# Designs tried in a protein design run: peptides against a protein of PDB entry 3ESW. Part 32

Target 1, 322 residues: chain A of PDB entry 3ESW
Amino acid sequence: NNIDFDSIAKMLLIKYKDFILSKFKKAAPVENIRFQNLVHTNQFAQGVLGQSQHLCTVYDNPSWHSIVLETLDLDLIYKNVDKEFAKDGHAEGENIYTDYLVKELLRYFKQDFFKWCNKPDCNHCGQNTSENMTPLGSQGPNGEESKFNCGTVEIYKCNRCGNITRFPRYNDPIKLLETRKGRCGEWCNLFTLILKSFGLDVRYVWNREDHVWCEYFSNFLNRWVHVDSCEQSFDQPYIYSINWNKKMSYCIAFGKDGVVDVSKRYILQNELPRDQIKEEDLKFLCQFITKRLRYSLNDDEIYQLACRDEQEQIELIRGKTQ

## One batch from the design tools (peptide; aimed at target 1 Q311 I317)

Design b2_p17_8_s2 (made by RFdiffusion4, then SolubleMPNN; from b2_p17_8, 9 letters changed)
Fold by OpenDDE base, seed 4:
Structure b2_p17_8_s2 (fold): chain B 322 residues (1-322), chain A 17 residues (1-17)
Amino acid sequence: as target 1 above (322 residues)
Amino acid sequence: DLEKAKFLLELLKLKKE
């Protein structure tokens, strides 16, 4: 009996698609109750929800994308991408070109565009005066600073001239295109927007232990790739646990299509207690938010994303990037 | 289709562990 393997494969695929789609149906009343109870009783869950409400959607702004593309030196960027792409002689098409683009954007952002700010320069004394700055503390934003989603302003006094310099911690990424300085928060915020402006699939990764970075979905590598603008790092998820010897408990990725616990990608050693939420509740929370983010998608889009999710879960379990 | 089938097989293996 010639087993029609093609027919069996097609039947399996149909049944599998139906099964996957069934998981993304509207939440049952019991799931809604569980979700509401979780976010009202668990502070960590509430924090994840709050972040998802912002980070999953804020960067999908076409007006912001246009402003970014008008601000960047695209001629320089593409010149450098083309140059590096030509060296490797890859016949591998348009997919690998995007990896070169992300690598150049990392270079451009760190070397040419944005500045790390431990302490601001003195507004009166000018450039390279940060060493003369003494922190006085933090305060709320003034009326002007409040226009740019500023939560905190760091205050510094110049030891040389005695003048006060304000360092607003802006959360408006368009304002960051002007200021071009900050710490990990500002770097990751603006860089996430930059990557999105090129039409890339990007997630914002929040680490509970005061760091943030990006993930980019490489069509060439067919996986999520670690991207840290502060470190000019591409595909080096180990840098925190191994190179920095950082202790970490949670890494959560926020994207337009989902929220994912990516802790297994980054926490390779020195794991801190995961005591903020039950593992089952965190898994439920991320899945629930992800379902909500996909409610407007068609069946084919849902299925494609679900396949991607499953591939990522396999990767995270095996600890091997394919 | 073959890649999907392989993927399904891998998923099945992971669920059995």
Scores: peptide ipSAE 0.019, ipTM 0.562, DockQ to the pose 0.674
OpenDDE base, seeds 1, 2, 3, 5: peptide ipSAE 0.017, 0.017, 0.017, 0.010; ipTM 0.566, 0.544, 0.541, 0.546

Design b2_p17_8_s3 (made by RFdiffusion4, then SolubleMPNN; from b2_p17_8, 8 letters changed)
Fold by OpenDDE base, seed 5:
Structure b2_p17_8_s3 (fold): chain B 322 residues (1-322), chain A 17 residues (1-17)
Amino acid sequence: as target 1 above (322 residues)
Amino acid sequence: DLEKALFLLEYLKLKEE
């Protein structure tokens, strides 16, 4: 009797689906107590929770998606995607089209749309005057700046005219569609929204050592893919540890469907001490938040996401995409 | 289905190690 591997696989998946569903439906009182104690006693845990409350949901705004799509040059974007897809994509199937889209969005965003801002130009002297700007420090937002979720404003003085230029660090991504400039925070914030506006599965990756980027779930590659808008980088998770020789301790990914420690994907060398939280507690925290984020999903959605989680965990443990 | 099942089996194996 030839072993019917497909039948065996189906039977396994049925049993596993039931197991997963039971795991997500049962909020044990002991887990709630552990969670509450952890977030009240551990500052890092509180930080992860706070970030999850914002980053996991803020980008799921249909009104914002519409504004983004109305602002971008969609004709140019799709023209370029279609051109590249026509060359190489037909043989690989329809799912690869989305990878080409993300690559074009990276190009478009960096080359055509957004600007890096180390220092602002002088508001009085005009364009290309950033070299004349001296930082004076930071302050809180004024009445106008506060309308756009501004946490801090960097203050600069022009060495030529002596005027003050304000560089508000806006957290409102819709305002960033107007300003078209920023650092890694503004880049990642707006680019995350842009990717979401195309209906993509995207996570915001926070690195404790002052960098942020995205991950996109590629249906073609069947995995989470590193995406850095600042670097116009696609699927190059090694750039921080290897190319930059950056020392890092934690990389946490925040998405609508979960919070995941993705440190193993990016920290390949020069690992800093992971002393902010016990590894078991961090794992518990991420799992607990993930369960909460999925509470309203149906059984099929929970099952599909759980399968993705398991695949990602295998990848992270083995250090290789299978 | 087969690929998913194989991944699950691998994951379970890794948890036991």
Scores: peptide ipSAE 0.078, ipTM 0.733, DockQ to the pose 0.805
OpenDDE base, seeds 1, 2, 3, 4: peptide ipSAE 0.031, 0.074, 0.043, 0.048; ipTM 0.662, 0.759, 0.731, 0.728; seed 4 fails the geometry check

Design b2_p17_8_s4 (made by RFdiffusion4, then SolubleMPNN; from b2_p17_8, 9 letters changed)
Fold by OpenDDE base, seed 2:
Structure b2_p17_8_s4 (fold): chain B 322 residues (1-322), chain A 17 residues (1-17)
Amino acid sequence: as target 1 above (322 residues)
Amino acid sequence: VKEQFNFLLEYLKLKEE
């Protein structure tokens, strides 16, 4: 009796699909209790939940996407993408076009559109006066600043003219399209929205050690790709641990379809103690939130995403590309 | 069990390519 391996494989896939789908059913009461206890007793867990409630959904706004696309120089962007694609893209297939798009968006954003703001210029003295600015501290937003989801305002005094300049830390990405300046938070926030506006699968990555970046799901590479707008970086997850020699403990990715601990992708050396939460509890938390984010999806969508999740986990463990 | 299924999926994916 010749073993029909193909038939066995098909049967195993059916059973696997059923198994996966069973995990994405409504949470059992015991899981809800565990979740509630975890987020109420563990500050790190509470923080992850709080971030997920915002970051996983805020960028899925069609009106914002339209505003972004109306604001960017699309003619320039697509001209540059087409130029790069014409060089080598045809040999690699049509799916590589999106990688070229993301690379151009990184270039455009850093070189043509947005500005790094360590210290603001003096509002009175004009451009290139940040060297004269002394930090006085931070305060709450005024009535105007509060309209744009501003949590804090940094206050600076000009050493030359003595005037006060306010640097509001806006969290409204639409306001950032106007101000076009900020630090890693503002950069990542607006750039995440920009990528989403092109219909891309994007995650916001939070690092506990005060940095943030993006991940983009490349259909060409068939994996999540590191994207840092501040660094104009594409597929260089090692830059923090190796190039910067940064010490890190946690990197958490937030997307519309899930929350994932991606620490293994970025923490290659100089690992700090992971003492904020038990590893089992963090895994549970991310899975629980991910499950909730997928409640409205059909079985096929759930299965496809679960397969992607497993492939990513294999990548993170083995260092193998998908 | 999960790991076994993942290996199977990888194997099947490689066959489809």
Scores: peptide ipSAE 0.018, ipTM 0.545, DockQ to the pose 0.084
OpenDDE base, seeds 1, 3, 4, 5: peptide ipSAE 0.016, 0.016, 0.016, 0.018; ipTM 0.554, 0.548, 0.521, 0.562; seeds 1, 5 fail the geometry check

## One batch from the design tools (peptide; aimed at target 1 Q313 I317 Q322)

Design b2_p18_1 (made by RFdiffusion4)
Pose (drawn by RFdiffusion4):
Structure b2_p18_1 (pose): chain A 322 residues (1-322), chain P 18 residues (1-18); non-standard residues A184 YCM
Amino acid sequence: as target 1 above (322 residues)
Amino acid sequence: SEDLEKLNKILEYFDLEE
């Protein structure tokens, strides 16, 4: 009995596909209650649910993608990307070009395109002039800025001239293309959209302890890669936990293809208690949403995606890539 | 074999999930 593994191996891969295609089916009403309900037991759940709605479908918008592309200096971007491919892009330029592009976009965005804003500059006094602004709080948007999905307008008084500069906080990333300033919040909103506009596979990563950033899929490294525009950072998920020494509890990724707990990638010391939701319930929550996010996908798509997800679980469950 | 490597990865996934 030379036991035939190649037979048994080829078999199973077949059986596994059925297991997978079954998993991403229906929404049998049994687990539906578990969902509709959990979203009332717990607000961390309603939190994730709400964000999934604002953040997964939103950046897939051709109208926007095109405006961003019109607006960005593609000649400049692609020239530099090409210049860096020139100084040899790995023996296997095996979709490595995509990585060099993301890196250059980070540079352009930071060094060139967008600008940070703690207090705003005075609108009437010069440009370099923010530290003579004392804030008078926040309030609702006026008629004009109401168009751009704004909730809060921080207003400031200039002690040198008396005029009031205002700093609307927009969510319409197309508006940000114009204003070209802000904090993680909008830096990240626009940067996610920018990444999506090159047709990259992109995600919005949300840290409960007030920071947001991106994840991009590098076909060259065939895994998700951490991208933080504010820090012009490429593959440095440790940056928060170690370099900054920031304490963190949860990290959640959002995208067109799914919602995934990516905590393990980032919270690699200074771990805070995860005391917000039964861990079992969180797994369920993401799975149900990810499953919901895929009813209209076909079998080949449902499967290839589920494998990428699994590859990611092993990466997180373990301590490393591969 | 490639198919064996793929199957080992599937088995590893479920072992870790447990």

Design b2_p18_1_s1 (made by RFdiffusion4, then SolubleMPNN; from b2_p18_1, 8 letters changed)
Fold by OpenDDE base, seed 3:
Structure b2_p18_1_s1 (fold): chain B 322 residues (1-322), chain A 18 residues (1-18)
Amino acid sequence: as target 1 above (322 residues)
Amino acid sequence: SEDLMLVNKILELEKLKK
């Protein structure tokens, strides 16, 4: 009996497509009840939902993209990308150009554009005076700082002149284009917007253990790629667990098309207890939020994204990106 | 799981059609 493998393959693909599309239909009443109960009873689930309501949509602002592109030195960026692409990129095809762009944006952002701020410079003494700054604590924003989504202001006293310097922790990424300084939160926030402004598919990755970074979907590599603007790092998901010996419990990626637990990509050793939520409930939560984010998409878009998600899940289980 | 193996096969077949 000549097994018609092509016929079997076609049948399996049709059945799989129908199955996937059935999962992305409007949530059943029982799923809505489960979701509501989970976010009302589990603080971690409530936190993930709250973050998704902001991070999944905030960067999809065409006005912000225009402001970013007008602020960056695009001539320098594309000159450098073209130069690197001309060396090696032609052999790999056009899709690799975007990887060169992301690598240049990492370089440009860290070396030319943005600054790390452990302590601010003294507003009175001028540049390179951060060594003279003593932390006094944190307070709420003033009337001016509150215009830029500032939740906290760090207060410093200059040991030399005695004046107070304020370091507002702005969450408005457009304000960060002006201030051009911060820590991991400000770096990741603005860099996520920068990548989105180039039309890239980007996720914001939140780690429970006080770090944040990006993922970029590389069309060349056909996968999600680790991107850390603070480290000028491209495709080095191991840097936290291995190089930093960081202990971690959860890494959650937030994008316009979904919320994904990406912990398996980054937690390679020194895993902390995952005791904030049941694994089945976290999986359900991420899937439910992802389903809601895709309600307006057509069947073909839903199917393509679902295929990409399943490829990522296979990657995360197999550990093949190492 | 058998389901994951099946999904992987389907995804491999889908890649071959593109």
Scores: peptide ipSAE 0.018, ipTM 0.580, DockQ to the pose 0.081
OpenDDE base, seeds 1, 2, 4, 5: peptide ipSAE 0.016, 0.015, 0.008, 0.010; ipTM 0.549, 0.548, 0.470, 0.572; seed 5 fails the geometry check

Design b2_p18_1_s2 (made by RFdiffusion4, then SolubleMPNN; from b2_p18_1, 8 letters changed)
Fold by OpenDDE base, seed 1:
Structure b2_p18_1_s2 (fold): chain B 322 residues (1-322), chain A 18 residues (1-18)
Amino acid sequence: as target 1 above (322 residues)
Amino acid sequence: SEDLMLVEKILELEKLKE
């Protein structure tokens, strides 16, 4: 009998799709119990869940996207993107345009738009007076600051004039479009929203060792790409472990379609003990949250995302990220 | 096909995870 290899391949593909889709069915009662027990008993798991409830969905706000696009100098941005694309982009195909866009957004954000604030300038003495500022501690927000999702306010005294300057740590990214200053938290928060406002697939990456950055899915590179707004860094996942010699234990990526342990992408050396949760429990947790985030998606969307997930896992296991 | 190549890669991943 002539083996119809094409027919067999089609049947295998169908069965594979069915298998993939079966993983995204509603959780069994036993999985729900495991999840509830895990987040109840493990503080790290509870933290990951809490972050997912915010970071996975907060940036999917069309009103915020409009405000961002109205605030940025789009003419300058696209002029620069078009200029860079005209040099090399035509040889690489249209999908590379988005990579140029992200690179320009990194440049624009760091150079033209946002400022690093280790210490604020004195509100009385004016610009370039941060060297005269002494930290007095932190307090809760006042009535005005509380309107912009402010959890803490850092208080500084000017050594020159003796006046107090408040540095509210705003979590409202729309307020950050006005203030245009902060540390890694404010930078990553607003920059994540900026990338989302251009219709990009973006994840917020939380590092347990007090840093945060982004990833975006490059259609040109067909993978998740490291993006750090603070460093104006594109596709340099090694900067923390190698360049900074940073010790790290966990890097967790939060996106609208999933939560992923991306530690293997960034922790290349100086790995700290991963003792906060069992590896199998962390894997389960991320998969469980991801599954919940995808409950409203159709079978085709689920399948495409699952295929993307598997490609990422291959990359992470093989250490292919440059 | 692209789909077949993807399946092969996924199967490879499954082996690596064992």
Scores: peptide ipSAE 0.017, ipTM 0.551, DockQ to the pose 0.524
OpenDDE base, seeds 2, 3, 4, 5: peptide ipSAE 0.015, 0.016, 0.009, 0.016; ipTM 0.575, 0.515, 0.528, 0.589

Design b2_p18_1_s3 (made by RFdiffusion4, then SolubleMPNN; from b2_p18_1, 8 letters changed)
Fold by OpenDDE base, seed 5:
Structure b2_p18_1_s3 (fold): chain B 322 residues (1-322), chain A 18 residues (1-18)
Amino acid sequence: as target 1 above (322 residues)
Amino acid sequence: SEDLMKVNFILELEELKK
């Protein structure tokens, strides 16, 4: 009996699609109970949930996208992308253009647009005076600073003029388009919005050990790609563990379509204890939040995203980029 | 076929989950 492998393959694909779609149906009562118990009893789970409620949706704002695109030098950006694409992009097809765009946005953001702020310049003495600034501590925002989602203000005294300079840690990315300065939090926040404004699939990656970066889904590479605006880094997930010798325990990616533990992509050595939550509970939590984020999607969208998720899980298990 | 690649991929995934 010639096994019709094509017929078997088609049947398997249909059954697999149905199986995948079944996982994204409304949560069973038992899953809801497990979720509620987990987030009420585990602080790490509460933190992940709280971050997901903000980071998974905040960047999907068309008004913000318009403001970003009106603020950036699009002529310069596209000129540079077109120039790089003309060198070698035609051989790789049109999908590689977005990789060139992200690389140029990394360059533009770091070199032309945004500034690293270890210490602010003195508001009185002007530019290049940060060396004269002494930290006095942190305080809550004033009435003006509070308008821009500011939780903390760092206070500095100028050793030259004695005046106080405030460095508000703004979480409003539109305010960051004005201030054009910050640390890893401000960099990643605004850069995530910038990438989203170009219609790209982007995740915000939170590391428990006080760093944050992005992932971009490359249609050319057909995978999630590490993107760090602070480092002008594209597809270098090893930089933290290997180059910095950073010790890390958790890396969690937050996107509009899901929450994923991406620790295996970035924690290559010097792993800290993963003692904040049981591994099974973290997996359940991420899957449960992801399921909720996809409730309004159609069957085809759910299936495509699930296929992408499975490809990513294979990549993370094998320890090889596809 | 793209379908055969997908099936093989699925089978490999199920083996790795084990």
Scores: peptide ipSAE 0.008, ipTM 0.439, DockQ to the pose 0.791
OpenDDE base, seeds 1, 2, 3, 4: peptide ipSAE 0.007, 0.020, 0.007, 0.008; ipTM 0.448, 0.532, 0.443, 0.423; seed 2 fails the geometry check

Design b2_p18_1_s4 (made by RFdiffusion4, then SolubleMPNN; from b2_p18_1, 9 letters changed)
Fold by OpenDDE base, seed 1:
Order: structure tokens, then C-alpha cells, then sequence
Structure b2_p18_1_s4 (fold): chain B 322 residues (1-322), chain A 18 residues (1-18)
């Protein structure tokens, strides 16, 4: 009997698709109970849920995308991208253009657009006066600052003139287009929005040990790529563990289509105890939130994303991010 | 793993279908 391998392959693909789709059906009552109990009893789980409610959807704002594109020097950006693409891009195919775009956005953002702010300049003394600033502490926002999703304002006194300078920690990324300064939080917040404004698949990565960065899905590389706006870093997931010798416990990626534990990509050495949640519960939590984020998607979209997820999981297990 | 191999093969076959 000639084994019709093509027929068998088709049947296997159908059964596999059905199996994948079955995982994304509405949660069973038992799963809902498990989820509710987990987020109620585990503070880390509650934190992940809270972050997902904001970070997974906040950047999918067409109005914000328009404002970003109107604010950036697109002529300069695309000129530089075209220049780099003309050197090497034709040999690698059209999909590499997006990688050049992200690399240019990293350059543009760090070099031309945004500034790091350990301490603000004195409002009275002017530019390059941050060395004269002494922190007095933090307070709540005033009436004007509160309009821009500001939870905390850092207060500084100038040692030269004695005046007080306020450094509001704005969470409104549109306000950051105006202020153009901050620390890792402001950098990552605005840069995530910038990448989203170019129609890219982007995730916000939260590290428990007080750092944040991005990932974008490269169609050229066919994987999630590490992107750190603070470091002007592209595809260097090792910089934290190896270059910084940073100790880390958790890295969680938040995107519109899912929440993923990406710790294995970034924690290459000096792993801190993962004692905040059981590994099985964290896996369940991320899958449950991901499932909820995909409830409105059709079967084909769910299947394509699930295939991407499986490929990422294989990558993370194999440690292939060189 | 056998599971990884199977997933990769399925993904390969799905690409060939397009």
C-alpha cells in the first residue's frame, strides 16, 4: 500500500491546528478559579497582571502613533535607513529594511532626540548645571503635572542659587515627546510607543531588578530581538548578565498578543532565586493572560501566533540567542 | 527534543502549504 505521505501530512496539520486552537478556547471554570486565587494570594502574580492591563494595550493608540510620527524627523530617519539598506540590504531581502529602521531609531533616539536625566538641570541656572543639584526627596504631582499621568515628582535644590527644581516622572509618553528626558522608565516607555508607531510588533520587557527594555519581532531574523533604547542596543540580550554582570531573577515581556517569561533570554549567569512564584504558576499566569488577550482574534490569527510562540519557546530552551 | 522536532517539522510543512 503506497503510503500517501502528503495525505498523512495534511491530516497531521489539521489535527495539530485543532489542538492548538483548543488551547485558546474560553477558560474552563477551574482555570478561572486558579487564576483568581493566584492573583489574590501571590503579590508577584498580581503585579504581572497589573502591568499586563496597562502595557499590553496602552501603546495601541492610533492618535498617539500620529503624534509620534509628526514629532520625529522622519526625513532624517528614512534617509539614514535608506543609506544603510543600500550598502547591504539588497543581498538579504526586503525584510531586513525593518532591522535597519529599528537600528536607526535607536541611534536617532539616543543621539538626537532623548536625554538621560540622573538629576535635572537647575531651572534658574540653565543647561549643564545638574552637578549642582541636591535631591531633597519626592512628592506628589501638582495640578499641572497630574495631567500627564505623573505619580512622583523628584525635588532638587540647586547648591549654587538655592532654587528648587522639580523633575516629574511622567508616565504619559506624549508628554515625554515634549520633555525629551528621563531614566530607563521614560526611555523605554516612549521608545516602545515609537516602535509601535511604525507598525512593528513590540513588547515591553520588565526586569524585576529595576530595568526595562523592548523586544521587537524581526521578520528578517524571524524571532524576537532585544532592543534597549538606553544602550542603543540591538540584538544583545547578553549585555545585562555578561557585560553588566547584573544579577536578575525575572524578565517578563508584555505585548498586545501576549505575556511571556523571557528570563531565559537575558539571565545567562548570576541568576537570583526565583522565589516570588512557583514556576508552574508563572507559566499558567502568562498563558492565561495571553489567552485573554487573544479572545477577539480569529482562528487563523490564533494559529499563526501560537506557531510563533512555539518557535520562541524552542529558542528559549535551546539558548540560541547569540 | 522529539517535541521540538515535531513542531519544527509542522512549521516547515505549514510554510510549504503557503
Amino acid sequence: as target 1 above (322 residues)
Amino acid sequence: SEDEMLVNKILELEKLKK
Scores: peptide ipSAE 0.017, ipTM 0.502, DockQ to the pose 0.078
OpenDDE base, seeds 2, 3, 4, 5: peptide ipSAE 0.008, 0.010, 0.000, 0.007; ipTM 0.472, 0.430, 0.386, 0.427

Design b2_p18_2 (made by RFdiffusion4)
Pose (drawn by RFdiffusion4):
Structure b2_p18_2 (pose): chain A 322 residues (1-322), chain P 18 residues (1-18); non-standard residues A184 YCM
Amino acid sequence: as target 1 above (322 residues)
Amino acid sequence: SEEIEQLNKILEYFTLNS
């Protein structure tokens, strides 16, 4: 009995596909209650649910993608990307070009395109002039800025001239293309959209302890890559936990294809208690949403995606890539 | 074999999730 593995191996891969295609089916009402309910037992759940709605479908918008592309200096971007491909892009330029592009976009965005804003500059006094602004709080948007999905307008008084500069906080990333300033918040909103506009596979990563950033899929490294536009950072998920020494509890990724707990990629010391939701329930929550996010996908798509997800679980469950 | 390597990866996935 030379036991035939190649037979048994080829078989199973077949059986596994059925297991997978079954998993991403229906929404049998049994687990539906578990969902509609959990979203009332727990607000960390309603939190994730709400964000999934604002953040997964939103950046897939051709109208926007095109405006961003019109607006960005593609000649400049691609020139530099090409210049860096010139100084040899790995023996295998095997979709490495895509990585060099993301890196250059980070540079352009920071060195060139968008600007940070703690207190705003005075609208009437010069440009470099923020530290003579004392804030008078926040309030609702006026008629004009109400168009751009704004909730809060921080207002400031200039002690040198008396006029009041205002700093609306927008969510319409197309509006940010114009204003070209802000904090993680909008820096990240626009940068996610920018990444999506090159057709990249992109995600919005949310840290409960007030920071947001991106994840981009590098076909060259065939895994997700951490991208933080504020820090012009490429593959440095440790940056928060170690370099900054920031204490963190949860990290959640959002995208067209799904919602995934990516904590393990980032919270690699200074771990805070994860005391917000039964870990079993969180796994369920993401799975149900990811499943829901895929009813209209076909079998080949449902499967290829589920494998990428699994590849990611092993990466997180373990301590490394591969 | 490629098929064997793929199956080992699937088995590893389920082992770790157990």

Design b2_p18_2_s1 (made by RFdiffusion4, then SolubleMPNN; from b2_p18_2, 10 letters changed)
Fold by OpenDDE base, seed 5:
Structure b2_p18_2_s1 (fold): chain B 322 residues (1-322), chain A 18 residues (1-18)
Amino acid sequence: as target 1 above (322 residues)
Amino acid sequence: SENLMLVEKILELQKLLS
């Protein structure tokens, strides 16, 4: 009897799908108890939960997407993407177009749209006066600044005119479309929204050691791709550990469909102690939050995402040696 | 691990049958 390998393969896939779907059912009482205990007793876990409650959902705002698309020079962006795609990408199929789009958005954002703000210019003296600015510290927002989800305002004094300039650290990405300046936080916040506005699967990556960046899921590469708007960097996860020689302990990715420890992608050397939480508890926490984020999805969506998760785990275990 | 290899094979089969 010729072994029908196709039939066996189909049966295995059915059983595997059922097994995967079983993992995404409502959490058992014991899992809920473990989760509650973990977030109430571990500060790092509470921080991850708090970030997930914001970062996993805030960028899925259709009104914001419309405002972004109305604000960007789409004609310039698509002209540049089309040019690069026609030159080098046409042989690779339509899926590579999105990679060219993200690369152009990185270029456009850094070169044409947004500015790095180490120190603000003096509001009185005008442009190119940041060198004259002395930091006085930080304070809470005023009534106007508070309208734009501002937690902190950096205060600077001009050495030339003596006037005070306020640099609000806005968390409202729509306000950042107006201000067009910031540091890694503002850059990553607005750039995450920009990528989302193009319908991309995007994660916000938080590093415990005071840096943040994005990942987007490339359909062409069939994996999560490192994206840093500050660096105009595409698929260079090594830049922090190798190029910067940065010491890091945790990198956590936050997306609409999950929370993932991506530390293995970015921490290649100079690993700091991972002593904030037990590894098994962090794994549990990320899985539990991910499970909650997927409760409204259908079986096919859950299955596709789970397959993507498994591929990412394989990648993270084996390293880039594929 | 044996489990990882199994998952890889299942995902490979999925790609072939899609």
Scores: peptide ipSAE 0.056, ipTM 0.738, DockQ to the pose 0.081
OpenDDE base, seeds 1, 2, 3, 4: peptide ipSAE 0.021, 0.021, 0.020, 0.019; ipTM 0.642, 0.605, 0.626, 0.583

